# Designs tried in a protein design run: peptides against a protein of PDB entry 5VVV. Part 45

Target 1, 276 residues: chain A of PDB entry 5VVV
Amino acid sequence: FLCGVVEGFYGRPWVMEQRKELFRRLQKWELNTYLYAPKDDYKHRMFWREMYSVEEAEQLMTLISAAREYEIEFIYAISPGLDITFSNPKEVSTLKRKLDQVSQFGCRSFALLFDDIDHNMCAADKEVFSSFAHAQVSITNEIYQYLGEPETFLFCPTEYCGTFCYPNVSQSPYLRTVGEKLLPGIEVLWTGPKVVSKEIPVESIEEVSKIIKRAPVIWDNIHANDYDQKRLFLGPYKGRSTELIPRLKGVLTNPNCEFEANYVAIHTLATWYKSN
Target 2, 276 residues: chain A of PDB entry 5VVV as posed
Amino acid sequence: FLCGVVEGFYGRPWVMEQRKELFRRLQKWELNTYLYAPKDDYKHRMFWREMYSVEEAEQLMTLISAAREYEIEFIYAISPGLDITFSNPKEVSTLKRKLDQVSQFGCRSFALLFDNIDHNMCAADKEVFSSFAHAQVSITNEIYQYLGEPETFLFCPTEYCGTFCYPNVSQSPYLRTVGEKLLPGIEVLWTGPKVVSKEIPVESIEEVSKIIKRAPVIWDNIHANDYDQKRLFLGPYKGRSTELIPRLKGVLTNPNCEFEANYVAIHTLATWYKSN

## One batch from the design tools (peptide; aimed at target 1 L82 D116 Y160 V195)

Design b2_p21_3_s1 (made by RFdiffusion4, then SolubleMPNN; from b2_p21_3, 10 letters changed)
Fold by OpenDDE base, seed 2:
Structure b2_p21_3_s1 (fold): chain B 276 residues (1-276), chain A 21 residues (1-21)
Amino acid sequence: as target 1 above (276 residues)
Amino acid sequence: SIEEKFEKSKEAYKKAALEDL
């Protein structure tokens, strides 16, 4: 069971010292996972093709080593979906080289994220793939196999919550394709009924699990505030029954952008996780 | 541009998140 934090917000990423402090807190609270997915990291999303510099590599190696020191699984995410051409073997090879570099930093766990992108494929991809889901699954499976089928590999769908599913979760052709074609060793990220789910009912997890043919990892936006900088979510982790735990592969909270605001959010997630 | 795509996606996310509250 993956339990911890995703740094998955828009806005200023956390500094390396905040991330190290996070790992210390996660260990202390018996949480086990950190997903690196800061949207404003240019080499994560906008400029995903760009290799890390020597200085950035040293920082990431140090960060990954710190996660290991605190027994925290460091998952490196990349979000190529803004401008990748899925049918272009040069794009696939570029993605492979980027993940090879991160593998050299000592990373062993990875994620491909297709959240917050346009559903339209380019003309070249339309000639090769029957749908956007087929394109995403194809590259995800190829990358997963290329990396030697790592123990932890995550996929974030474009339809990552109930409100983004067309026509709905159980009838989504996109999620059906993901469930049917995504290799079984790849985990699927899910945010619940909404982008910001006040509640995640058990029935909603059973519904999505059926179509994706696996238990999801929750990307939980309950404490996310990147959509409104005037809001801080200082309340406890709530609206998730502990009956979800046996039905999930994990829970990763995407908390407030302000690192210092997240004590209650993360601590109460840990309490929730231990209460099963 | 890639920046325009990024900002457009960010604003779409923010709108959706605010509609959920």
Scores: peptide ipSAE 0.749, ipTM 0.972, DockQ to the pose 0.921
OpenDDE base, seeds 1, 3, 4, 5: peptide ipSAE 0.731, 0.717, 0.727, 0.723; ipTM 0.968, 0.965, 0.966, 0.966

Design b2_p21_3_s2 (made by RFdiffusion4, then SolubleMPNN; from b2_p21_3, 12 letters changed)
Fold by OpenDDE base, seed 2:
Structure b2_p21_3_s2 (fold): chain B 276 residues (1-276), chain A 21 residues (1-21)
Amino acid sequence: as target 1 above (276 residues)
Amino acid sequence: SIEDKYKESKERYKKLALEEL
């Protein structure tokens, strides 16, 4: 069971010392996972093709080593979906080289994220792939196999919550393709009924699990404030029954942008997790 | 540009997140 934090917000990423402090807190609270997915890291999303510099490499190696020291699984995410051409072998090769570099930093767990992108394929991709889901699954499976089928590999769908599913969760052709074609060793990220789910009912997890043919990992936006930085979500982790735990592969909270605001959010997630 | 796509993506997310509150 993956339980911890995703740094998945829009806005200023946490500094390396904050991330190291997070790992200390995660260990202390018996949480086990950190997903590196900061939207404003240029080499994560906008400039995903760009290799890390020597200085950036040293920082990431130090960060990954610190996660290991605190027994935290460091998952490196990349979000190529803004401008990748899925049918272009050069794009796939570029993605492979980027993940090879991160593998050299001692990273062993990875994620491909297709959140917050348009559902439209370019003309070249339409000639090769039957749908957007087929394109995403194809590259995800290829990368997963290229990396030697790592123990933890995550996929974030473009339809990552109930409100994004057409016509709905149980009938989505996109999620059906993901469930049928995504390799079984790849975990699927899910956010619940909404982008910001006040509640995640058990029945909603049973519904999505059926179509994706696996238990999801929750990307939980309950404490996310990147959509309105005038708000701080200081309340406990709530609106999730402990009956979800046996039906999930994990829960990763995407909390407030302000690192110091997240004590209650993360501590109460840990209490929730240990209550089952 | 890629920066425009990023901004558009971010603003779509923010709008949807606010509408769901």
Scores: peptide ipSAE 0.676, ipTM 0.957, DockQ to the pose 0.916
OpenDDE base, seeds 1, 3, 4, 5: peptide ipSAE 0.650, 0.642, 0.661, 0.638; ipTM 0.951, 0.951, 0.953, 0.948; seeds 1, 5 fail the geometry check

Design b2_p21_3_s3 (made by RFdiffusion4, then SolubleMPNN; from b2_p21_3, 9 letters changed)
Fold by OpenDDE base, seed 1:
Structure b2_p21_3_s3 (fold): chain B 276 residues (1-276), chain A 21 residues (1-21)
Amino acid sequence: as target 1 above (276 residues)
Amino acid sequence: SLEEKYEKSKEFYKKVALEDL
């Protein structure tokens, strides 16, 4: 069971010392996972093709080593979906080389994210792939196999919540393609019925699990505040039954952008997890 | 542009997240 934090917000990323402090807190609270997915890391999303510099590499190696010191699984995410051409072998090769570089930093766990992107494929991809889901699954499976089938590999679908599914979760052709064709060792990220789910009912997890043919990992936006700089979410982790735990592969909370605001959010997630 | 795609993506997310509250 993956339990911890995703740094997955829009806005200024946390500094390395905050991330090390996070790992210390995660270990102390018996949490085990950190997902590196800061949207404003230019080499994560906008400039996903760009290799890390020597200085950036040293920082990432230090961060990954710190995660290991605290027995925290470090998952590196990349979000190529803004402008990748899935059918172009050069794009696939560029993605492979980027993940090879991160593997050299001592990273062993990875994620491909296709969140918050246009559903329209380019003309070249339409000639090769039957749908957007087929294109995403093809590259995800190829990358997963290329990396030697790492123990933890995550996929974020474009339909990552109930409200994004057309016509609905159980009938989505997109999620059906993901469930049927995504390799079984790849985990699927999900935010619940909504992007910001006040509640995640057990029945909603049973519904999505059936179509994706696996238990999801929750990307939990309950404490996310990147959509409104005037709000801070200081309340406890709530609206999730402990009956979800045996039905999930994990829970990763995407908390407030302000690192110091997240004590209650993360501590109460840990209490919830240990209450099962 | 790539920056316009990024900003459009971010504003889409922000809009939906605010509608979920």
Scores: peptide ipSAE 0.746, ipTM 0.971, DockQ to the pose 0.912
OpenDDE base, seeds 2, 3, 4, 5: peptide ipSAE 0.736, 0.726, 0.740, 0.738; ipTM 0.971, 0.967, 0.970, 0.971; seed 3 fails the geometry check

Design b2_p21_3_s4 (made by RFdiffusion4, then SolubleMPNN; from b2_p21_3, 13 letters changed)
Fold by OpenDDE base, seed 2:
Structure b2_p21_3_s4 (fold): chain B 276 residues (1-276), chain A 21 residues (1-21)
Amino acid sequence: as target 1 above (276 residues)
Amino acid sequence: SIEELYKKSKERYKKEALADL
């Protein structure tokens, strides 16, 4: 069971010292996972093709080593979906080289994210792939196999919550393709009924699990505030029955952008997880 | 530009996140 934090917000990423402090807190609270997915990290999303510099490499190696010291699984995410051409072998090779570099930093767990992108394929991809889901699954499977089938590999669908599913969760051709064609060793990220789910009902997890043919990892936006800089979510982790735990592969909270605001959010997630 | 694609992505997310409140 993956339990911890995703740094997955829009806005200024946390500094390395905040991330190390996070790992210390995660260990202390018997949480086990950190997903590196900062939307405003230059080489994570917008410029995903660019290799890390020597200085950036040293920072990432130090961060990954710190995660290991605190027994925290460091999952490196990349979000190529803004402008990738899935049918272009050069794009796939560029993605492979980027993940090879991160593998050299000592990273062993990875995520490929297709959140918050347009559902339209370019003309070249339409000639090769029968749907957007087929394009995403193809590259994801290829990357997963290329990396030697790592123990933890996550996929974030474009339809990552109930409100993004067309026509709905149980009938989505996109999620059906993901469930049928995504390799079984790849975990699927899910956010619940909505982008910001006040409640995540057990029945909603059973519904999505059926179509994706696996238990999801929750990317939980309950404490996310990147959509409204005037709000801080200081309340406890709530609206998630402990009956979800046996039906999930994990829960990763995407908390407030302000690192210092997240004590209650993360601590109460840990309390929730331990109540199983 | 990639910056415009990023901006549109962020605006889409923010719109949906705010609609869920």
Scores: peptide ipSAE 0.715, ipTM 0.960, DockQ to the pose 0.942
OpenDDE base, seeds 1, 3, 4, 5: peptide ipSAE 0.707, 0.695, 0.705, 0.700; ipTM 0.958, 0.957, 0.958, 0.957

Design b2_p21_4 (made by RFdiffusion4)
Pose (drawn by RFdiffusion4):
Structure b2_p21_4 (pose): chain A 276 residues (1-276), chain P 21 residues (1-21)
Amino acid sequence: as target 2 above (276 residues)
Amino acid sequence: SIFEKHEEAKEHMKEHKRADS
């Protein structure tokens, strides 16, 4: 069961030294996972096709090392959603070459994120693929195979919370396609009824497990402050029923950008991780 | 361009987060 932090916000990402202290903290409080997905670390999203330079690689390896040294599982995320051409094979290949490079840093766990992308395709894609959801699942699956079908592997859908489902959660062509076609070994990230969920009703998640055909992984935006300059969140982890642990694969908290402000955010996530 | 697409997507997400908060 996956529990911990996702560094998944817009803005100045954390540095290696902050992530080491993060791993030591996750362990002192018995959490198991860190998802690397900062939106503005350019090679994660903006320039996803680009390989890490020599010194960048030294940094990532030293990072994946301290993750094993503290036994925190490290999941690497990549976001091709902005401009990838799903049908073109050179494009599919560059993704593998990039995912290969990181595999050789010590990385076993991977994620493909597709949140916040223009919902339609290029002229070339609309031929080979029936729908937008078809294209993502095809590449997510093909990639899932290539890496030797890894232990933990996440998929973040374009429709990743209740508000964002067209027309509703239950009868959505995008969501319908994912639950049926996406492989049973691939996890699905979900964010609650809204992007920043005040509460996560047990009925809402049970409802979601209907169409996704899985217990989804929560990308929790409760303490995220990247959207309002004046705002910071030092409150407890709240509005999440303890009865949810049995029904979910995991909860990764996407916290405040200011690293040291995240003490309460992670500790309260940790206490609640107990009690179920 | 990729810079425009990225900035538009960032701003768009901030709007959603603010509306939900």

Design b2_p21_4_s1 (made by RFdiffusion4, then SolubleMPNN; from b2_p21_4, 10 letters changed)
Fold by OpenDDE base, seed 4:
Structure b2_p21_4_s1 (fold): chain B 276 residues (1-276), chain A 21 residues (1-21)
Amino acid sequence: as target 1 above (276 residues)
Amino acid sequence: SLEEKYQEAKERAKELAREAS
């Protein structure tokens, strides 16, 4: 069970010292996972093709080493979906090289994220792939296999919540393709019925699990505030029955952008997790 | 531009999150 934090918000990424402090807190609270997915990190999303500089590499190596020191699984995410051409072998090769570099930093767990992108494929991809889901699954499977089938590999679908599913969760052709074609060792991220789910009913998890043919990892936006920077979500982790725990592969909270605002969010997630 | 696409996607995502919250 993956339980911890995803740094998955829009806004100023946390500094390395904050991330190290996070790992210390996670360990103390017996949480086990950090997903590196800061959307405003240029080399994560916008400039996903760009290799890390020597200085950036040293920082990431240090960060990954710190995660290991605190027994936190460091999952490196990349979000190529803004402008990747899935059918272009050079793009696939570029993605491989980027993940190879991160592997050299000592990272062993990875994620491919296709959140917050248009469903439209370019003309070249339409000639090769029958759907956007097929394109995403193809590259994800290829990368997963290329990396030697790492123990933890996550996929974030473009339809990552109930409200994004067309026509709905159980009938989504996109999620059906993901469920059927995504290799079984790859985990699927899900935010619940909504982008920010006030509640995640058990039935909603059963529904999505059926179509994706696996228990999801919750990317939990309950404490996310990147969409409303005038608000801080300081309340406890709530609206999730502990009955979800045996039905999930994990829960990663995407909390407030303000690092120090997240004590209650993360601590109460830990309490929730341990209450099962 | 890529920056424009990113910003547009970001703003759409934020709006969808606001509407969903």
Scores: peptide ipSAE 0.583, ipTM 0.938, DockQ to the pose 0.897
OpenDDE base, seeds 1, 2, 3, 5: peptide ipSAE 0.579, 0.527, 0.523, 0.581; ipTM 0.938, 0.929, 0.924, 0.938

Design b2_p21_4_s2 (made by RFdiffusion4, then SolubleMPNN; from b2_p21_4, 8 letters changed)
Fold by OpenDDE base, seed 2:
Structure b2_p21_4_s2 (fold): chain B 276 residues (1-276), chain A 21 residues (1-21)
Amino acid sequence: as target 1 above (276 residues)
Amino acid sequence: SLEEKYEKAKERTKELYRADS
C-alpha cells in the first residue's frame, strides 16, 4: 500500500530542504511514499524533453538518497502530454533517455502522467492510434517494459476523476481502453468522483476499479490549494472510509502549496492509514 | 506556444478545482 504525499500542485515547488524534512516526517508517521510531480518544475512538464543539468542532477541524487535514508519510496513523475507526439519514435526515445538519467540518480519508481491535457491527438497520432487512450497506453507500456518493469510504475489518466469521464466512469471508452490494454503491473492514479473530492465513497472506488481492472492509487486533492492561494486547508484528512484501504493500492495526498501548512493534513492521513 | 499550452491547462484546471470545491 502506497501512502504518503504527491508534490503535484501548480505553484512554486518545495525546496530540497523541505522535501528532506517531508521524508523525515513521513518516516516518523510510518508513511512510505513521495511522488515527485511539481507542475511548475520545467523539466517535469513543460520542458520534459530536457535532461537535467549537472547541478540539477546532483540535487536530485541527493534528494533520492535522502528518501532512501528515510525508507521513503521516491517516485519520479514526468508529464509529457502537453506536446508529445505519441507516434514519433524520437519522442519515445527522448522520454526513455530522460528516465534513464533519473534511473542513474538511483530512482527505481516512476510515474507517467497525462493529467491536465487536451483530449485531442495530433494528426500524426490519429493515423497510428485508434484513440487517445490507445496512444497513452502504448507509450506507457513501452516505457514500463523499457525500464525493466519496475515494482512501482504509476499512470495518471486524462480522465482521472468522475467528472472528467465521458460519458461516465463505468461507460468511459477511455478508461475501458486503459483497463484492457495497460499492463497489469502498472498502477492507475485516481482522484475520486471530483477533482477535489469532499468524499470518496466505497462504491465509487468499486466502479472505477471494475473498469480499470485494478485497485487505484488515490491522488487526493482534499488539501490542495493551488487553485485558491488565499485558502489554506488545515483540517484533517476526512471523508474517506477506512473501508477504502483494502480496495486501494494507495493514497497520496496532494496538499497545500505552503509546505508548513501540511502538518495536520499528512499526520491525519497517517492516522487514517494506521487505523485499518 | 508551449508556455501558452501550459498556462491554458493550468487555468482550466484551477477553474475545474474551483467548480468542484
Scores: peptide ipSAE 0.469, ipTM 0.915, DockQ to the pose 0.932
OpenDDE base, seeds 1, 3, 4, 5: peptide ipSAE 0.436, 0.426, 0.450, 0.436; ipTM 0.904, 0.898, 0.908, 0.904

Design b2_p21_4_s3 (made by RFdiffusion4, then SolubleMPNN; from b2_p21_4, 9 letters changed)
Fold by OpenDDE base, seed 1:
Structure b2_p21_4_s3 (fold): chain B 276 residues (1-276), chain A 21 residues (1-21)
Amino acid sequence: as target 1 above (276 residues)
Amino acid sequence: SLEEKYEKAKEKAKEIARKDS
């Protein structure tokens, strides 16, 4: 069971010292996972093709080593979906080289994210792939196999919540393709019925699990505030029954952008997880 | 531009999240 934090917000990323402090807190609270997905890291999303510099490499190596010291699984995410051409072997090879670099930093766990992108393919991809889901699954499976089938590999679908599914979760052709064609060792990220789900009913997890043919990992936006920086979400982790735990592969909370505001959010997630 | 695509996607995502909250 993956339980911890995703740094997955829009806005100023946390500094390396905040991330190291997070790992210490995660270990102390018996949480085990950190997903690196800061949307305003240019080399994560906008400039995903760009290799890390020597200085950036040293920082990431130090961060990954710190995660290992605190027994926290460091998952590196990349979001190529803004402008990748899935049918272009050069794009696939560029993605492979970027993940090879991160593997050299000592990273062993990875995520490929297709969140917050349009449901369209370019003309070249339409000639090769039957749908957008087929294109995403093809590259995800190829990357997963290329990396030697790592123990933890995450996929974020473009339909990552109930409100994004057409016509609905159980009938989505996109999620059906993901469930049928995505390799079984790849985990699927999900935010619940909504992007910000006040509640995640058990029945909603059973519905999505059936179509994706696996238990999801929750990307939980309950404490996310990047959409309204005038608000801080200081309340407890709530609206999730402990009956979800045996039906999930994990829960990763995407909390407030302000690192110092997240004590209650993360501590109450840990209490929820240990209450099972 | 790529920057315009990023900012448009960001603002759309934030608007959806704000409506859900």
Scores: peptide ipSAE 0.730, ipTM 0.968, DockQ to the pose 0.950
OpenDDE base, seeds 2, 3, 4, 5: peptide ipSAE 0.721, 0.702, 0.728, 0.729; ipTM 0.968, 0.965, 0.968, 0.968

Design b2_p21_4_s4 (made by RFdiffusion4, then SolubleMPNN; from b2_p21_4, 12 letters changed)
Fold by OpenDDE base, seed 2:
Structure b2_p21_4_s4 (fold): chain B 276 residues (1-276), chain A 21 residues (1-21)
Amino acid sequence: as target 1 above (276 residues)
Amino acid sequence: SLEEKYKKAKEEFKKKALEDS
């Protein structure tokens, strides 16, 4: 069971010292996972093709080593979906080389994210792939196999919550293709009924699990504030029954952008997890 | 531009998250 934090917000990324302090807090609270997915990190999303510099490589190696010291699984995410051409072998090879570099930093767990992108394929991709889901699954399976089938590999769908599913969760052709064609060793991220889900009912997890043919990992936006940085979400982790735990592969909270605001959010997630 | 695509996606996300909150 993956339980911890995703740094998955828009806005200023956390500094390396905040991330190391996070790992210490996660270990102390018996949480086990950190997903590196800061949307405003240029080499994660906008400039995903660019290799890390020598200085950036040293920082990432130090961060990954610190995660290992605190027994926290460091998952490196990349979000190529803004401008990747899925059918272009050069794009696929560029993605492989970027993940090879991160593997050299000592990273062993990875995520490929297709959240917050346009649903339209380019003309070249439409000639090769029958749908956007087929293009995403093809590259995800190829990358997973190229990396030697790592123990933890995550996929974030473009339809990552109930309100993004067309026509709905149980009838989505996109999620059906993901469920049927994504390799079984790849985990699927899910946010619940909404982008910000006040409640995640058990029935809603049973519905999505049926179509994706696996238990999801929750990307939980309950404490996310990147959509309104004038607000801080200081309340407890709530609106999730402990009956979800045996029906999930994990829960990763995407909390407030302000690192120091997250004590209650992360501590109450840990209390919830240990209450099962 | 790539920056315009990123900015548009960010604002669409913010709009949806505000509607849900």
Scores: peptide ipSAE 0.689, ipTM 0.963, DockQ to the pose 0.922
OpenDDE base, seeds 1, 3, 4, 5: peptide ipSAE 0.680, 0.661, 0.678, 0.679; ipTM 0.961, 0.958, 0.961, 0.961

Design b2_p21_5 (made by RFdiffusion4)
Pose (drawn by RFdiffusion4):
Structure b2_p21_5 (pose): chain A 276 residues (1-276), chain P 21 residues (1-21)
Amino acid sequence: as target 2 above (276 residues)
Amino acid sequence: SVHEKHEKAKEEYMKQAREDR
């Protein structure tokens, strides 16, 4: 069961030294996972096709090392959604070459994120693929195979919370396609009824497990502050029923950008991780 | 451009997050 932090916000990402202190903290409080997905670390999203330079690679390896040294599982995320051409094979290949490079840093766990992308395709893609959801699942699956079908592997859908489902959660062509075609070994990230969920009703998640055909992984935006300059969140982890642990694969908290402000955010996530 | 697409996606996210609050 996956529990911990996703560094998944817009803005100045954390530095290696902050992530080491993060791993030591996750261990002192018995959490198991860290998802690397900062939106503005340019090679994660904006320049996803680009390989890490020599010194960048030295940094990532030293990072994946301290993750094992503290036994925190490290999941690497990549976001090709902005401009990838799903049908073109050179494009599919560059993704593998990039995911290969990171595999050789010590990385066993991977994620493909597709949140916040223009919902339609290029002229070339609309031929080979029936729908937008078809294209993403095809590449997510093909990639899932290539890496030797890894232990933990996440998929973040374009429709990743209740508000974002067209027309509703239950009869959505995008969501229908995912639950049926996406492989049973691939996890699905979900964010609650809204992007920043005030509460996560047990009925809403049970409802979601209907169409996804899985217990989804929560990308929790409760303490995220990247959307309002004046705002910071030092409150407890709340509005999440303890009865959810049995029904979910995991909860990764996407916290405040200011690293040291995340003490309460992670500790309260940890106490609640107990109690179920 | 890719940059423009990124910035658009960022603005839309911020708007939705603020509305949720």

Design b2_p21_5_s1 (made by RFdiffusion4, then SolubleMPNN; from b2_p21_5, 12 letters changed)
Fold by OpenDDE base, seed 2:
Structure b2_p21_5_s1 (fold): chain B 276 residues (1-276), chain A 21 residues (1-21)
Amino acid sequence: as target 1 above (276 residues)
Amino acid sequence: SIEDKFKESKEKYKKAALEDL
């Protein structure tokens, strides 16, 4: 069971010292996972093709080493979806080289994220792939196999919550394709009924699990404030029954942008997890 | 541009998140 934090917000990423402090807190609270997915990291999303510099490599190696020191699984995410051409073997090779670089930093766990992108494929991809889901699954499976089928590999769907599913979760052709064609060893990220789910009912997890043919990892935006930085979510982790735990592969909270605000959010997630 | 796509993506997310509250 993956339990911890996703740094998955829009806005200023956390500094390396905050991330190290996070790992110490995660260990202390018997949480086990950090997903590196800061959307405003230049080389994570917007310029995903760009290799890390020597200085950035040293920082990431240090960060991954610190995660290991605290027994935290460091998952490196990349979000190529803004401008990748899935049918272009050069794009696939570029993604491979980027993940090879991160593998050299000692990373062993990875994520491909297709959140917050347009559902439209380019003309070249439409000639090769029957749908956007087929394109995403194809590259995800290829990358997963290329990396030697790592123990933890995550996929974030474009339809990552109930409100983004067309026509709905159980009837989504996109999620059906993901469920049918995504390799079984790849975990699927899910955010619940909404982008910001006040509640995640058990029935909603059973519904999505049926179509994706696996238990999801929750990307939980309950404490996210990147959509309105005038809000600060200082409340506890709520609206998730402990009955979800046996039906999930994990929970990763995407908390407030302000690192210092997240003590209650993360601590109460840990309490929730231990209550099973 | 890629910067425009990033901004549009961010605003789409923000709008959806605010509608969920």
Scores: peptide ipSAE 0.725, ipTM 0.968, DockQ to the pose 0.957
OpenDDE base, seeds 1, 3, 4, 5: peptide ipSAE 0.715, 0.710, 0.715, 0.708; ipTM 0.961, 0.961, 0.962, 0.961

